Peptides against a protein of PDB entry 5OK6. Designs and how they scored, part 73

Target 1, 215 residues: chain A of PDB entry 5OK6
Amino acid sequence: ELPGLDSQWRQIENGESGRERPLRAGESWFLVEKHWYKQWEAYVQGGDQDSSTFPGCINNATLFQDEINWRLKEGLVEGEDYVLLPAAAWHYLVSWYGLEHGQPPIERKVIELPNIQKVEVYPVELLLVRHNDLGKSHTVQFSHTDSIGLVLRTARERFLVEPQEDTRLWAKNSEGSLDRLYDTHITVLDAALETGQLIIMETRKKDGTWPSAQL

## One batch from the design tools (peptide; made by RFdiffusion4, then SolubleMPNN)

Design b2_p17_1_s3 (from b2_p17_1, 9 letters changed)
Fold by OpenDDE base, seed 4:
Structure b2_p17_1_s3 (fold): chain B 215 residues (1-215), chain A 17 residues (1-17)
Amino acid sequence: as target 1 above (215 residues)
Amino acid sequence: MHERIKVSEEELKAWSE
């Protein structure tokens, strides 16, 4: 059931709880396709609930590049391709209008950068592999603010590494060389890791030597 | 201990074998 048009507008566009409210690190925001949102705006601003401007179900299809992993198209721009709504506002819209069948919500987190808060629309997708099986990758999303330590722990978990096994990470750079991610306390951003980059988990041998010594 | 290793695709392949 749809609430009154004015109520919809206030709930979604309210500066304290709506689209324009301050960002806070860790909170969830959602993407809404721009054309749908504009249609909704026109509808609620029109003052006629029976208007032909009824937006219908939320449809974010044009934001996705695939329907398998539901990855976003590259280069989407806030305000042009999509709008960002806080969780409460998003859930209101979904409850009122529905979401296109089969489409997942596009949920993103607010991250704390040195000088600003930002909704991280494009987390870094890293290809995690083991040194002895480079052909079998696990694609995992990380925040730019995640530590290298988290990447390592995630890799260990994905590959079911035993606690007693010693591991470390290498990043394959654009030149094809391997850079060891020695400092596990810096962030993905600080390490300049990028989407699609191969991250190799090396496991120490039982004899105490590292496989990379053979390279 | 290496911090940067120059490695060819062939060497990486061999390492993975």
Scores: peptide ipSAE 0.334, ipTM 0.883, DockQ to the pose 0.714
Fold by OpenDDE base, seed 3:
Structure b2_p17_1_s3 (fold): chain B 215 residues (1-215), chain A 17 residues (1-17)
Amino acid sequence: as target 1 above (215 residues)
Amino acid sequence: MHERIKVSEEELKAWSE
């Protein structure tokens, strides 16, 4: 049973807890396909619960490029393709109308960038490899706000590097050169790392030399 | 700041060996 239309509107569009509430870093927000949301708005604003404007279950199918990995299409735009809702509002809508069977929610995190908070719809996917085994990559997702240090720690964990082993990172650029990620305190964004970019973890030799000295 | 080294695919492959 659906709550009253005015109640629905207040729960979802309330400026303090709804769609228009301030973004807070670390919080989860969810994408809702724009046409569905507009249909819902029309339904609840119409004032007739029995009207033909009932939106049906939430279906974000058009936002996905495939139903295997459930990866978003590239180039989606907020306000045109989708609406962002805070977790509470999203869960209300799902409870009231349902989500298309088998379709996962599109959950994203709020990140803090210089002078702005935003929902990070497209985090960075990096290809992590070891310098001595370039053919075996691990795809790992990172926020633009994650530090290079976190990328390094993640790589060390994935490759089961022992604590006493010294490691560092190289990013392969578009020109084929390697850029050593010297400063581990800067972010993925600051380092201008992009999705699909190869990140090479170099392990220091027992003799104290770096393999890259041979390059 | 980054250190940049020019490397060919052949050099990179050799590095991996």
Scores: peptide ipSAE 0.338, ipTM 0.888, DockQ to the pose 0.874
Fold by OpenDDE base, seed 5:
Structure b2_p17_1_s3 (fold): chain B 215 residues (1-215), chain A 17 residues (1-17)
Amino acid sequence: as target 1 above (215 residues)
Amino acid sequence: MHERIKVSEEELKAWSE
């Protein structure tokens, strides 16, 4: 079932379609735990398919902080904790060696920042709430490159806001005050929104006044 | 990018009621 070791190496490591291929915005890449990957490299470079250096199934367990939501540990570093592979290369490895039972792939997207393209390993998780029910949150993941407009649209959708209803967003800051996100064209990154931050959707009253006028 | 409004936790809670 396994292809030749030389073929495996060429398919995964090449600079055209493998690990070293150029990043392209919107493409999916996958994380592979570093030690497993190094074991695989040693195996295929050894030239003996029957070698005791056989890496076994891919196991990314050490990258996860929990096995319920499968969230990544904070502070993981590319090249130290994991390597990144494009989708095709990842799927080859999974087909050849398998993935640890019950463990999901760690898929991430390439994003385009002002000066670079990178795989966004840590997107932002925001807590979306309504102004009149702060205790009921929807946790939603956003890219740093997503617009505030997208956050607003997402909030409206999650709370089933009717098209005719007017809404706007507030971010609760570290001091407990509210920052109104009035510019919907800036990005999550520009707004400096962080994982776990409370984002409040305010709905305009039928009389044309805003509930925040009472604050 | 955004405007800041000072609000106490009490005011925020009252807003949610």
Scores: peptide ipSAE 0.331, ipTM 0.886, DockQ to the pose 0.881
Fold by OpenDDE base, seed 1:
Structure b2_p17_1_s3 (fold): chain B 215 residues (1-215), chain A 17 residues (1-17)
Amino acid sequence: as target 1 above (215 residues)
Amino acid sequence: MHERIKVSEEELKAWSE
């Protein structure tokens, strides 16, 4: 049953448990299309449950670039295109109004940056390849806060590298040069890696030499 | 820290072959 309008407003907009609650690293937040949310606000603020301002089911269609992979459009802006809600608030709205049939929720994680917490709406998608087969890429998502070490481990796993094989990473930069990701302890953000960037996993030869020595 | 290698597309392609 749909709660009273004032109850809905307090539940969703409450500064301690709702939209304005503090961000905490690791928590899940959800995107809601801005126009729907504004319609909901108008509805619950109007005080008339029979108002024509009833928002209907949540529909995030305009946030997606396609309905196959359900990827977000590029360049979406918080407060303009969407609103972020904590998991509890999101689940309340879904239970009250429903979510458009077939649409997945847009779940994102709070990440901890050096001086701020933020919801990471756009994780970094890297193209992982082997040095000897640049034509076969694996697209993998990483948080900006993930370490280069995790990227390397992920690449090793995807390419079924044996434990005894030694590997390292190169990032192809915008100028076409290769930058070796030497420090595996820095983050994807610190390394300035970007979505769509080619990351080359180099495997050390049995003779102990690196293939890149021939470049 | 990074080590940079200047490589052309042709050299990179040849490396993959």
Scores: peptide ipSAE 0.334, ipTM 0.885, DockQ to the pose 0.879

Design b2_p17_1_s4 (from b2_p17_1, 9 letters changed)
Fold by OpenDDE base, seed 5:
Structure b2_p17_1_s4 (fold): chain B 215 residues (1-215), chain A 17 residues (1-17)
Amino acid sequence: as target 1 above (215 residues)
Amino acid sequence: MSEIIHVSDEELAAWSA
C-alpha cells in the first residue's frame, strides 16, 4: 500500500535521510531516471492519489547502454539524466512503485577524494592480463580511490597466482610503452589509469629474473 | 613512481608468445 503523498515526499525529499542528506564515504546510493523522478514529484505534489500523474514502476532503461551487462551510458549528468538517492530512499520508492521487470538497481558508492565526497557513478574498468597471455583479459571495475596494491591482489586472485609467486604490474600506454606501477600505495586516480586500459601482471621466473628483462 | 619501457607492438606480441 502506498503511504500518503505528504509522507512519501518527506521520506524522499529531506536533508537528513533523503535526497538532500550529506554524502558519507562507503555509503550506497542509487540512480533514478530523471523523467520518472519528476513524474513522481508531480504526483506527490498534486495531492491526489488517484491522479493520472501516477508514475508507475521505476524504469531506468534510458540510462543503460546495454541490457546484457547493464552498463551505464557514457556522459550521463546528475540532475539532467538521473537523480541520486540514498539507499533508504531508494528502497522506499522500490517498495511503493516497484522496479521495471528484469532491471537491476543502479547502485554506486560514495568515495572520498581530496576535499570532496562524491558518488562514483563511473568506476574505472581495467583489462587485467598476464604477460604471457595478453589476449585473455579479465575486465574488473575499480574505484579511483582503490590502491594499485588492490589491483595487484585482484589480478593475482583472478589468475590463481600462488602466494609464493612474485608479481608486479605494468600499464600499457596509448603510445605502446609500458609503465611499471612500482608504488602499490598510490591510487588508481594517482596512477592516471583509465577505463579500457590494459594492465599486465608480470610473474617472476623461478631463476629470480623478470620476463620484462627480455624487452 | 613508475618505470617506462619503450616496447613496440611486435616486441610485446613476442613477449606474450
Scores: peptide ipSAE 0.311, ipTM 0.882, DockQ to the pose 0.883
Fold by OpenDDE base, seed 3:
Structure b2_p17_1_s4 (fold): chain B 215 residues (1-215), chain A 17 residues (1-17)
Amino acid sequence: as target 1 above (215 residues)
Amino acid sequence: MSEIIHVSDEELAAWSA
């Protein structure tokens, strides 16, 4: 049974666990498609549970670019395409209305940037490759707050690099240049790495030379 | 050692070969 309409409104919009709750780093938030959310608002504000304004199950279909990998469409805007809800509010709505069959929840994390907390809707998807096999990429997601050191460790793990092998990273720029990611302490954001960017892991030769010295 | 390498797509492909 659905809670009273006023109770729903208070819980989701104005409650301590509502939409306007302050962001906290590491918390999970969820995307809700804007049209569904507006329909829900109209329903609960109308005061009639039997009204034709019943929103039905949560349906985020319009936010996805595909139903295979469940990737978000590019360029979605908060307040226009979706709303963000804290985990508690999301779970209430799912409990009350359900989620469309087969759709995964769109869970995102709050990240801490230098001066602000933000829900990271679009983590950075990097294409990791080896210098000697550029045609075999591994797509890996990183937070903008992840270090280049983490990217390097992840690349080493994916390519099964032995601990004694020296490796370093290059970012391929849109201009066709390679930029060496020499500082492993800076973040993905600080390095201005973007989704779809090719990141080349170079492995040092046994003779102590770098393959890139031949470029 | 150069921190930036200007490389053509052909040179980059040759490096991978």
Scores: peptide ipSAE 0.318, ipTM 0.881, DockQ to the pose 0.711
Fold by OpenDDE base, seed 2:
Structure b2_p17_1_s4 (fold): chain B 215 residues (1-215), chain A 17 residues (1-17)
Amino acid sequence: as target 1 above (215 residues)
Amino acid sequence: MSEIIHVSDEELAAWSA
């Protein structure tokens, strides 16, 4: 059952779990398409539940690039294309109005950067490959705050590398250079890794030499 | 020190083979 309009407004905008709540690292937030949200605002501020301003079910279709992988369009802007809601507020809206049939929620995490918390709307998608099989990529999503050490561990796990095997990473640049990701303590952000970038895992040979010494 | 290797797509393909 739909709560009263004033109760909806207070719960979503001004509640302890409202839109203006401080961001906390690791929390889930959800994207809502801006036009739908503005229609909802007009509806609840109008004070008439029988008004023609009823927003209907949440429909984020315009935010998606495709309906197969449900990837977001590039270049979406907060406050212009979408609003961000904390999990509790999102779940309230979905319970009250529903979500378009077959459409997944757009869940994102709060990350902590050196000077700010933000919702990471666009995590980095890296193409992980082995040096000896560059044609077989594994697309893996990482946070900008994830360490290169995590990228390396993830690559080792995906490629079933034995614990005793020594491995290292190379980032392929657009200019056709390979940059060795030597420092495993820096973040994906610090390494300036980008979505769609090829990350090559090199495995040390049994003779103790690196395959890249032949390049 | 960041090791940078300049490599063409052809050289990379040959390295993978």
Scores: peptide ipSAE 0.329, ipTM 0.886, DockQ to the pose 0.871
Fold by OpenDDE base, seed 1:
Structure b2_p17_1_s4 (fold): chain B 215 residues (1-215), chain A 17 residues (1-17)
Amino acid sequence: as target 1 above (215 residues)
Amino acid sequence: MSEIIHVSDEELAAWSA
């Protein structure tokens, strides 16, 4: 059952789980397409439940690059293209209005950056490869707050590296250089890794030599 | 000190071969 319009407004905007509530690291937030949200605002502020301003089902179609992989378009801006809602508020709206059939929710996490919390709308997509098979990439998403150690562990897992095998990472730079990611304690952000960047996992040879010594 | 290796795409391809 749809709550009263004033109740909807208070629940979504001003509630304990409202749009304006403080961000908390690790919490889930959801994207809602801006025009739909503005239509909803107009509807609930209008005071007439039978108004022609009824927003209908949530439809985030304009935020997606395609309907196959459901990736977001690049360059979307909060407040212009979408609004962010906490999980409880999102679930209320979905319960009240529905979500477009077959369309997945756009869930994102709050991350802790130096001195601020932010909803990480665009995690970093890295292309993980082995030094001896550069043509076979694994695309993996990482948070900006994830450590290089996590990237290395993820690469080792994806390539089924045995525990006794020594591995290290190289980031391919646009200028035609490889930068060794030697510090595994820094974050993806600190390492300035970018979406689409090639990350090469080098495996130490049985003779104790590194393949990169030949470069 | 970060280890930086300057490598061309051709050299990188040869490394993978």
Scores: peptide ipSAE 0.316, ipTM 0.880, DockQ to the pose 0.875

Design b2_p17_2_s1 (from b2_p17_2, 9 letters changed)
Fold by OpenDDE base, seed 2:
Structure b2_p17_2_s1 (fold): chain B 215 residues (1-215), chain A 17 residues (1-17)
Amino acid sequence: as target 1 above (215 residues)
Amino acid sequence: DPEIAAAFEAGLRLRPP
């Protein structure tokens, strides 16, 4: 059942769980396509539930680049292309208006950066490979706040590396060279890793030498 | 990717850590 228009407005815009709620790390927020949201605003501000301004179901189609993996288009801008809502507000809107059939919610997490909290709309997708692999790669999503250590552990897991095997990471830089990710305590952000970047896991040889030592 | 593996082993320029 749709609540009163004023109640909708207060709950979504001005409530403790509304659009203006402070960001907290780990919380889920959701993207809403801007035109739909503006239509909703016009509807609830108009004060007439029978108005032709009824927004219909939420449709984020224009935010997606594909309907297979439901990846977002690149370069979307908050306030221009979409609005961010906390989970409670999103769920209210979905319950009131519905979501386009077959379309998944666009859920993102709040992350803690050195000076700010931010909804991480675009996590980093890294291409993980082994130094000696002739065909297998893994694309894995990471937060900018994830450590290089986590990237390494994830790579080890994906490639089924045995615990006794020593491994380390290299990143292909913009110049086409490899930079060793020596410090595993820094974040993906600190290492300036980007989506699509190649990360090579080097495994130490049984003779105790590193493959890269031959270069 | 065989090209990546080959480049790694054959002399893709590595920067020291």
Scores: peptide ipSAE 0.047, ipTM 0.728, DockQ to the pose 0.359
Fold by OpenDDE base, seed 4:
Structure b2_p17_2_s1 (fold): chain B 215 residues (1-215), chain A 17 residues (1-17)
Amino acid sequence: as target 1 above (215 residues)
Amino acid sequence: DPEIAAAFEAGLRLRPP
C-alpha cells in the first residue's frame, strides 16, 4: 500500500535518509531518471492520490546505452538527466511504485575526494593489456580513488602473472605516447586515467631487463 | 595493433603521470 502523499514527500525529500542527506563514503546511492522523479514530485505535491499525475513504475530506460550491458549513457548530468537518492529512499520508491520489468537498479558508491564527497556515477573502466600480447585485453572497473597499485595487482591477477614475475604499468595518453605509472601509491584520479584508456602491463624479462629498455 | 606497438617502441615517456 502506498503511504500518504505528505509522508512520501517527507520520506524521500526531507527525511533523515532523504535526497538531501549528507553523503557518506562507501554508501550506495541510486540514479532515478529526472522526468519520472519530476512526475512523482508533481503527484505527491498535488495532494490528490487519485490524480492523473500518478508516475507509474520507475523507468530509467533513457539513461542506458543498451539493454544488454546496462551501461549508462555518457555525459549524463545530475539534476538534468537524473537525481541521486540514498539506498533507503530508493528502496522506498521501488517498493511503492515498482521498477520497470527486467531493468536493473543503477547503484553507485560515494567516494571521498580531496575536500569533497560525491557519488561516483562514472567509475573508470580501464583496458588492461600485456606489452607482448596486445590482442588480449581485460576491461576492469576502478574507482577514481583506487590506487595504481590496485590496478597493477588486478592486472597481474587477470593475466595470471606468477608471483616471482616483476611487472609495471604504462598508460597511453591523449598524445598517443605512453606515460609510465611509476608511483603505485597515487590514485587513478591522480594519474588522470579515464574510461577506455589503454593500460599496458610490462613484464620484466628473465635476464632482468625490461622490454622497453631496448628503445 | 601497429599503432600501440609503435607507441610502446617509440613513444615512451619515462616519468610519473
Scores: peptide ipSAE 0.036, ipTM 0.732, DockQ to the pose 0.205
Fold by OpenDDE base, seed 5:
Parts: sequence; structure tokens; C-alpha cells
Structure b2_p17_2_s1 (fold): chain B 215 residues (1-215), chain A 17 residues (1-17)
Amino acid sequence: as target 1 above (215 residues)
Amino acid sequence: DPEIAAAFEAGLRLRPP
């Protein structure tokens, strides 16, 4: 059942708990396709629940590049292609209007960058491989704020590396050579890692030498 | 990607810190 139109407006478009609320690191926000949202605005502002401006169920189809992995299209812009809503507001809209059958919600996290919070719409997807077994890769999503140390730990976990085994990371650069990721305390952003980039985990040999030492 | 394995084997360019 739909609440009153004025009530809907107050729940969704307010500065305290709605669309205009302050961003807080770690919170979940959701993308809503802009045309649907504008239709909803027109509906609730019109004052007639039986109006032809009824928006129907939320449909984010135009935001996805595929319906298999449900990846977002590149280059989407807030306020042009989508609006961002906090979790509570999103769940209200879904409960009132529904979500298109089969579509997942587009959930994103607020991250803390130097002197700014933002919803990270496009986290980085890295291709993780082992230096001596390139036959299997793991694609893993990371925040720009995640440390290289987390990338390394994640790689170790995905490849079931034992705690006693020593490992380190390399990144394939744009020139086709390998950049050693020495500092594990810097972020993915600081390391300038990009989506689709190949990250190689090197494992130390039993004799204590590194495979790359022969290079 | 055999290219990366080859880099570790053949000594292709590694970027210094």
C-alpha cells in the first residue's frame, strides 16, 4: 500500500534522513535511474494518487551494461543518469513501488577520501594471478581506499597461501612491464591501480630466494 | 597470460621503486 503523497515526499527528499542527508563513511547508498525518479517526483508533487504520472516499479535497466554480471555502464553521472538515496529511502521506494523483476539493487558504499566523503559508484576490479600459475585468475573488487596490504591478503586468501609462505605483489603497467608494489600501506588510489589491471602475486621460494631475483 | 610468466623467467623489465 502506498502512503500519502506528501508523506512519500517527506520520507525521501529531506536533508536529515533522505536524499539530501550527509554522507557517512561505511553507509550504503543506492542508485535510482533518473527518469524514474523524476517521474516519481512528478507523481507525488501532483497530489493525485490516481494520476497518469504513476511511476510504476523501479527500473534501472539503462544503468547496466549487462544483465549477467549486472555491471554498471561506464561514465554514468550523478544527477544526469541516476540519483543516490540512502538505504532507508531506497527501501521505502522499493516497498511502495517494487523493483523490476530480476534486477538487483545497485548498492554502493560511502568512502572517506582526504577531506571529502563520496559514494564510490565505481570501485576497482583487479585481476589477481600467481607468478607461476597464470592459468587461473581471480577478479576481485576493491575500494580506492583499500590498502595494497588488503589486496595482498585477499590474493593470499583466494590462492590458499599458507601463513608460512612469503608473498609480494607486482602490477602490470601500461608499458607491459612490472611495477613492484613495495609499500603495502598506501591505497589502491595512491598506487594508481585501475580496473582490469593485472596484479601478480609472487611467492618466495623454499630456498629463501625470490623468482624475480633472476631477472 | 604466458607473458607474465615469461617476464619472471626471461628477466623482462621490472620497474624500480
Scores: peptide ipSAE 0.107, ipTM 0.791, DockQ to the pose 0.340
Fold by OpenDDE base, seed 1:
Structure b2_p17_2_s1 (fold): chain B 215 residues (1-215), chain A 17 residues (1-17)
Amino acid sequence: as target 1 above (215 residues)
Amino acid sequence: DPEIAAAFEAGLRLRPP
């Protein structure tokens, strides 16, 4: 059942789980298409439940690049293309108005950056390959706050590297050369890794030599 | 990526970050 219009406004905008609440690391937030949200605002501010300004079901179609993988379009901007709502607020709106049939919710996590919390709308998608088989890649998403160590562990897992095998990472840089990722404790952000970037896992030979050192 | 493969084959353009 739809609450009163004033109650909806208070719950979504000014409630303890409202749009303007402080971000907390690890919490889930959801994207809502901006025009729908503005229509909803107009509806609840109008004071007439039977108004022609009724927003209908939530439809985020314009935020997706396709309806197969449900990936977000690149370059979307908060406040222009979408608004962010805490999980509770999102679920209220979905309960009240519904979500377009078959369309997944756009859930994102709050991450902790130096001196700031941010909803990570675009995680970093890296292309992981082995040094000796560049034609076989694994595309994996990472948070900007994930360590290079996690990227390395993930690569080892995806390529079924045995625990006794030593591995290390290289990143293809903008100049087309390979930068060695020495420090595994820095983050993806600190390493300035970007979506679509090629990350090469090098495996040490049984003789103790590195393939790259032979050249 | 032919350029990356060539780099690993020839040991070229490998550097510290």
Scores: peptide ipSAE 0.048, ipTM 0.734, DockQ to the pose 0.259

Design b2_p17_2_s2 (from b2_p17_2, 8 letters changed)
Fold by OpenDDE base, seed 1:
Structure b2_p17_2_s2 (fold): chain B 215 residues (1-215), chain A 17 residues (1-17)
Amino acid sequence: as target 1 above (215 residues)
Amino acid sequence: DPEIAAAREAGLTLKPP
């Protein structure tokens, strides 16, 4: 059942769990397509529950690149293409209006950057491969705030590397050459890693030599 | 990448790998 229009407005815009609440690292926020949200605003501000301005079900279709993997379109802009709502506000809207059939929520996490908190709308998908088998890739999603160390651990796990085996990472750069990721304490953001970028895990040989030394 | 671009616009200094 729909609450009163004023109650909806207060809950979503002005509540402790409203759109304007401070971001907190690790919290989930959700994207809502801008035109739908503006229609909702017009509806609840109009004061007429039977108004022709009723927004209907939440439909984020225009934000998706595809309906198979439900990837977002590139280059979406907050305030222009979508608004961000905290989890509580999102769940209220979904309960009141519904979500388009078969369409998943667009959930994103708040990340902590050195001087700002933001909702990470576009986490990084890295293409993990082994140095000796570039054709067998694992696509893994990382936060920009994840360390290179986490990327390395994840690669080791995916490729079933034994604990005693020594490994290191390379990133394929825009020139097609390989840059060594020496510092495992820097973040994916600091390393300027991008979605679709090839990350090569090199495993040290039993003789103590690195394969790359022979290339 | 839009997140990297946004981070740069926010004044973040990226380290080359």
Scores: peptide ipSAE 0.026, ipTM 0.527, DockQ to the pose 0.027
Fold by OpenDDE base, seed 4:
Structure b2_p17_2_s2 (fold): chain B 215 residues (1-215), chain A 17 residues (1-17)
Amino acid sequence: as target 1 above (215 residues)
Amino acid sequence: DPEIAAAREAGLTLKPP
């Protein structure tokens, strides 16, 4: 059953647990398409539960670029294209109105940057490849706050690298050349890695030489 | 080395450190 309109407004828009609450690192927030959200606002502010302004089920279709991988369109802007809700508020809206059939929630994490907490709407999708099979990529999502060390560990895991094998990473840059990712303690952000960037995992040969030394 | 050849064909140039 739908709660009263004023109750809905208070649950979603409040500064303690709703849309206006402070961001906390590691928390999940959800995107809601702006037009739907504005329709909901108009509905709950109208004071008539039987109003023709009823928003219907949540439909984020316009935020997605595809219905296969459910990737977001590039260049979406908070407040223009979508609003962000904390998990509790999102779950309330879904319970009240439903989510469009087959459409996944758009869940994102709060990350802590040096001077700000932010919902990371666009995590970095890296194309992980092995040096000996550049045509077989594994797309893996990372936070901008994840370390290069985590990227390396993830690559090792995805490619089933044995613990005794030595590996290192290269990033293909915009010029088409490879930059060695020497420092594994810096973040994806610090390394300026971007979505769609090719990351090459090089495995040391049994003879102790690196394949790249012969390039 | 087929691996090196593949890297070259992919237009990958290693910058020296």
Scores: peptide ipSAE 0.016, ipTM 0.501, DockQ to the pose 0.645
Fold by OpenDDE base, seed 2:
Structure b2_p17_2_s2 (fold): chain B 215 residues (1-215), chain A 17 residues (1-17)
Amino acid sequence: as target 1 above (215 residues)
Amino acid sequence: DPEIAAAREAGLTLKPP
């Protein structure tokens, strides 16, 4: 059963626990397609539950580029294409109106950047490869706030590198050259890594030399 | 070195240190 329209508005839009609440690092927020949300606003502000402004179930179809992997379209803009809701508000709306059949929720995390908290709508997808097999990539998603050390550990895990094997990372830049990722303590953001970028894991040879030293 | 050749074919140039 739907709560009263005023109660819905207060629950979703209140500045303390609703849409306007402060972001906190690590929290989950959800995307809602903007037109649906505006229809909902009109419905609850109209004061008539029997009005023709009923929004129906949440439908985020226009935000997706595919219905297989449920990837978001590129270039979506907050306030234009979607609204961000905290988990509690999202779950209320889903409970009241439902979500379109088969669509997953669009859950994203709040990240802490040096001077701002932000919902990370577009995490970085990196193409991880080995130096000796550039044709075999593993696509892995990272936060902009993840360390290069995590990228390296993830690469080692994906390629089943033994603990005794020494490894290091290179990033292919826009000029087609390789930049060495020396500092493993900096973030993906600090290293200016981008979605679709090739990250090469180099493994030290048994003779103690690096393959790249012969390049 | 086939690995070096593959890197060159992929347009991967190492910046000299």
Scores: peptide ipSAE 0.007, ipTM 0.421, DockQ to the pose 0.572
Fold by OpenDDE base, seed 3:
Structure b2_p17_2_s2 (fold): chain B 215 residues (1-215), chain A 17 residues (1-17)
Amino acid sequence: as target 1 above (215 residues)
Amino acid sequence: DPEIAAAREAGLTLKPP
């Protein structure tokens, strides 16, 4: 049985534990398709549980690019395409209305940037390649808060680089040239890396020379 | 707000304050 309409509204929209509560780093938030959410708002504000405004089960179909990998469409905007709910509020709505059969929840994490907490809806997907085999890419997802050092470690692991081998990263820029990622302590965000960007791992030769120094 | 716009473009969502 559904809770009372006023109780639903208070539980989901209250400023302490609902949609408008402060963000906390590391917490999970969930996306809800905007039209469904607006239908729910109309339903609970209408005061009639038997009204024609019943929203039905949560359906996020319009947010997905595909139903295989369940990737989000590009360019979705909070407040226009979706709303963000904290885990507790999401679980309440799912328990009351259900989630469309086969759809996964769209869970995202709060990340901490300098002086700002944000829900990271689109983590950065990088194309990792080796300098000597540009045709073999590994697509890997990173947080904007991940360090370039983590990107390098991840590349080394994916390419089975031995601990004694020296490696460094290059990013292909919008002009098609390569920018050297010298500082491994800066974040993916600080380095302005973007989804779909090619990241080249260069391995130092046994003679102590770098392949790029011979171009 | 240019910060919100930039955050959205970068795939980051700011909750309204």
Scores: peptide ipSAE 0.025, ipTM 0.482, DockQ to the pose 0.018

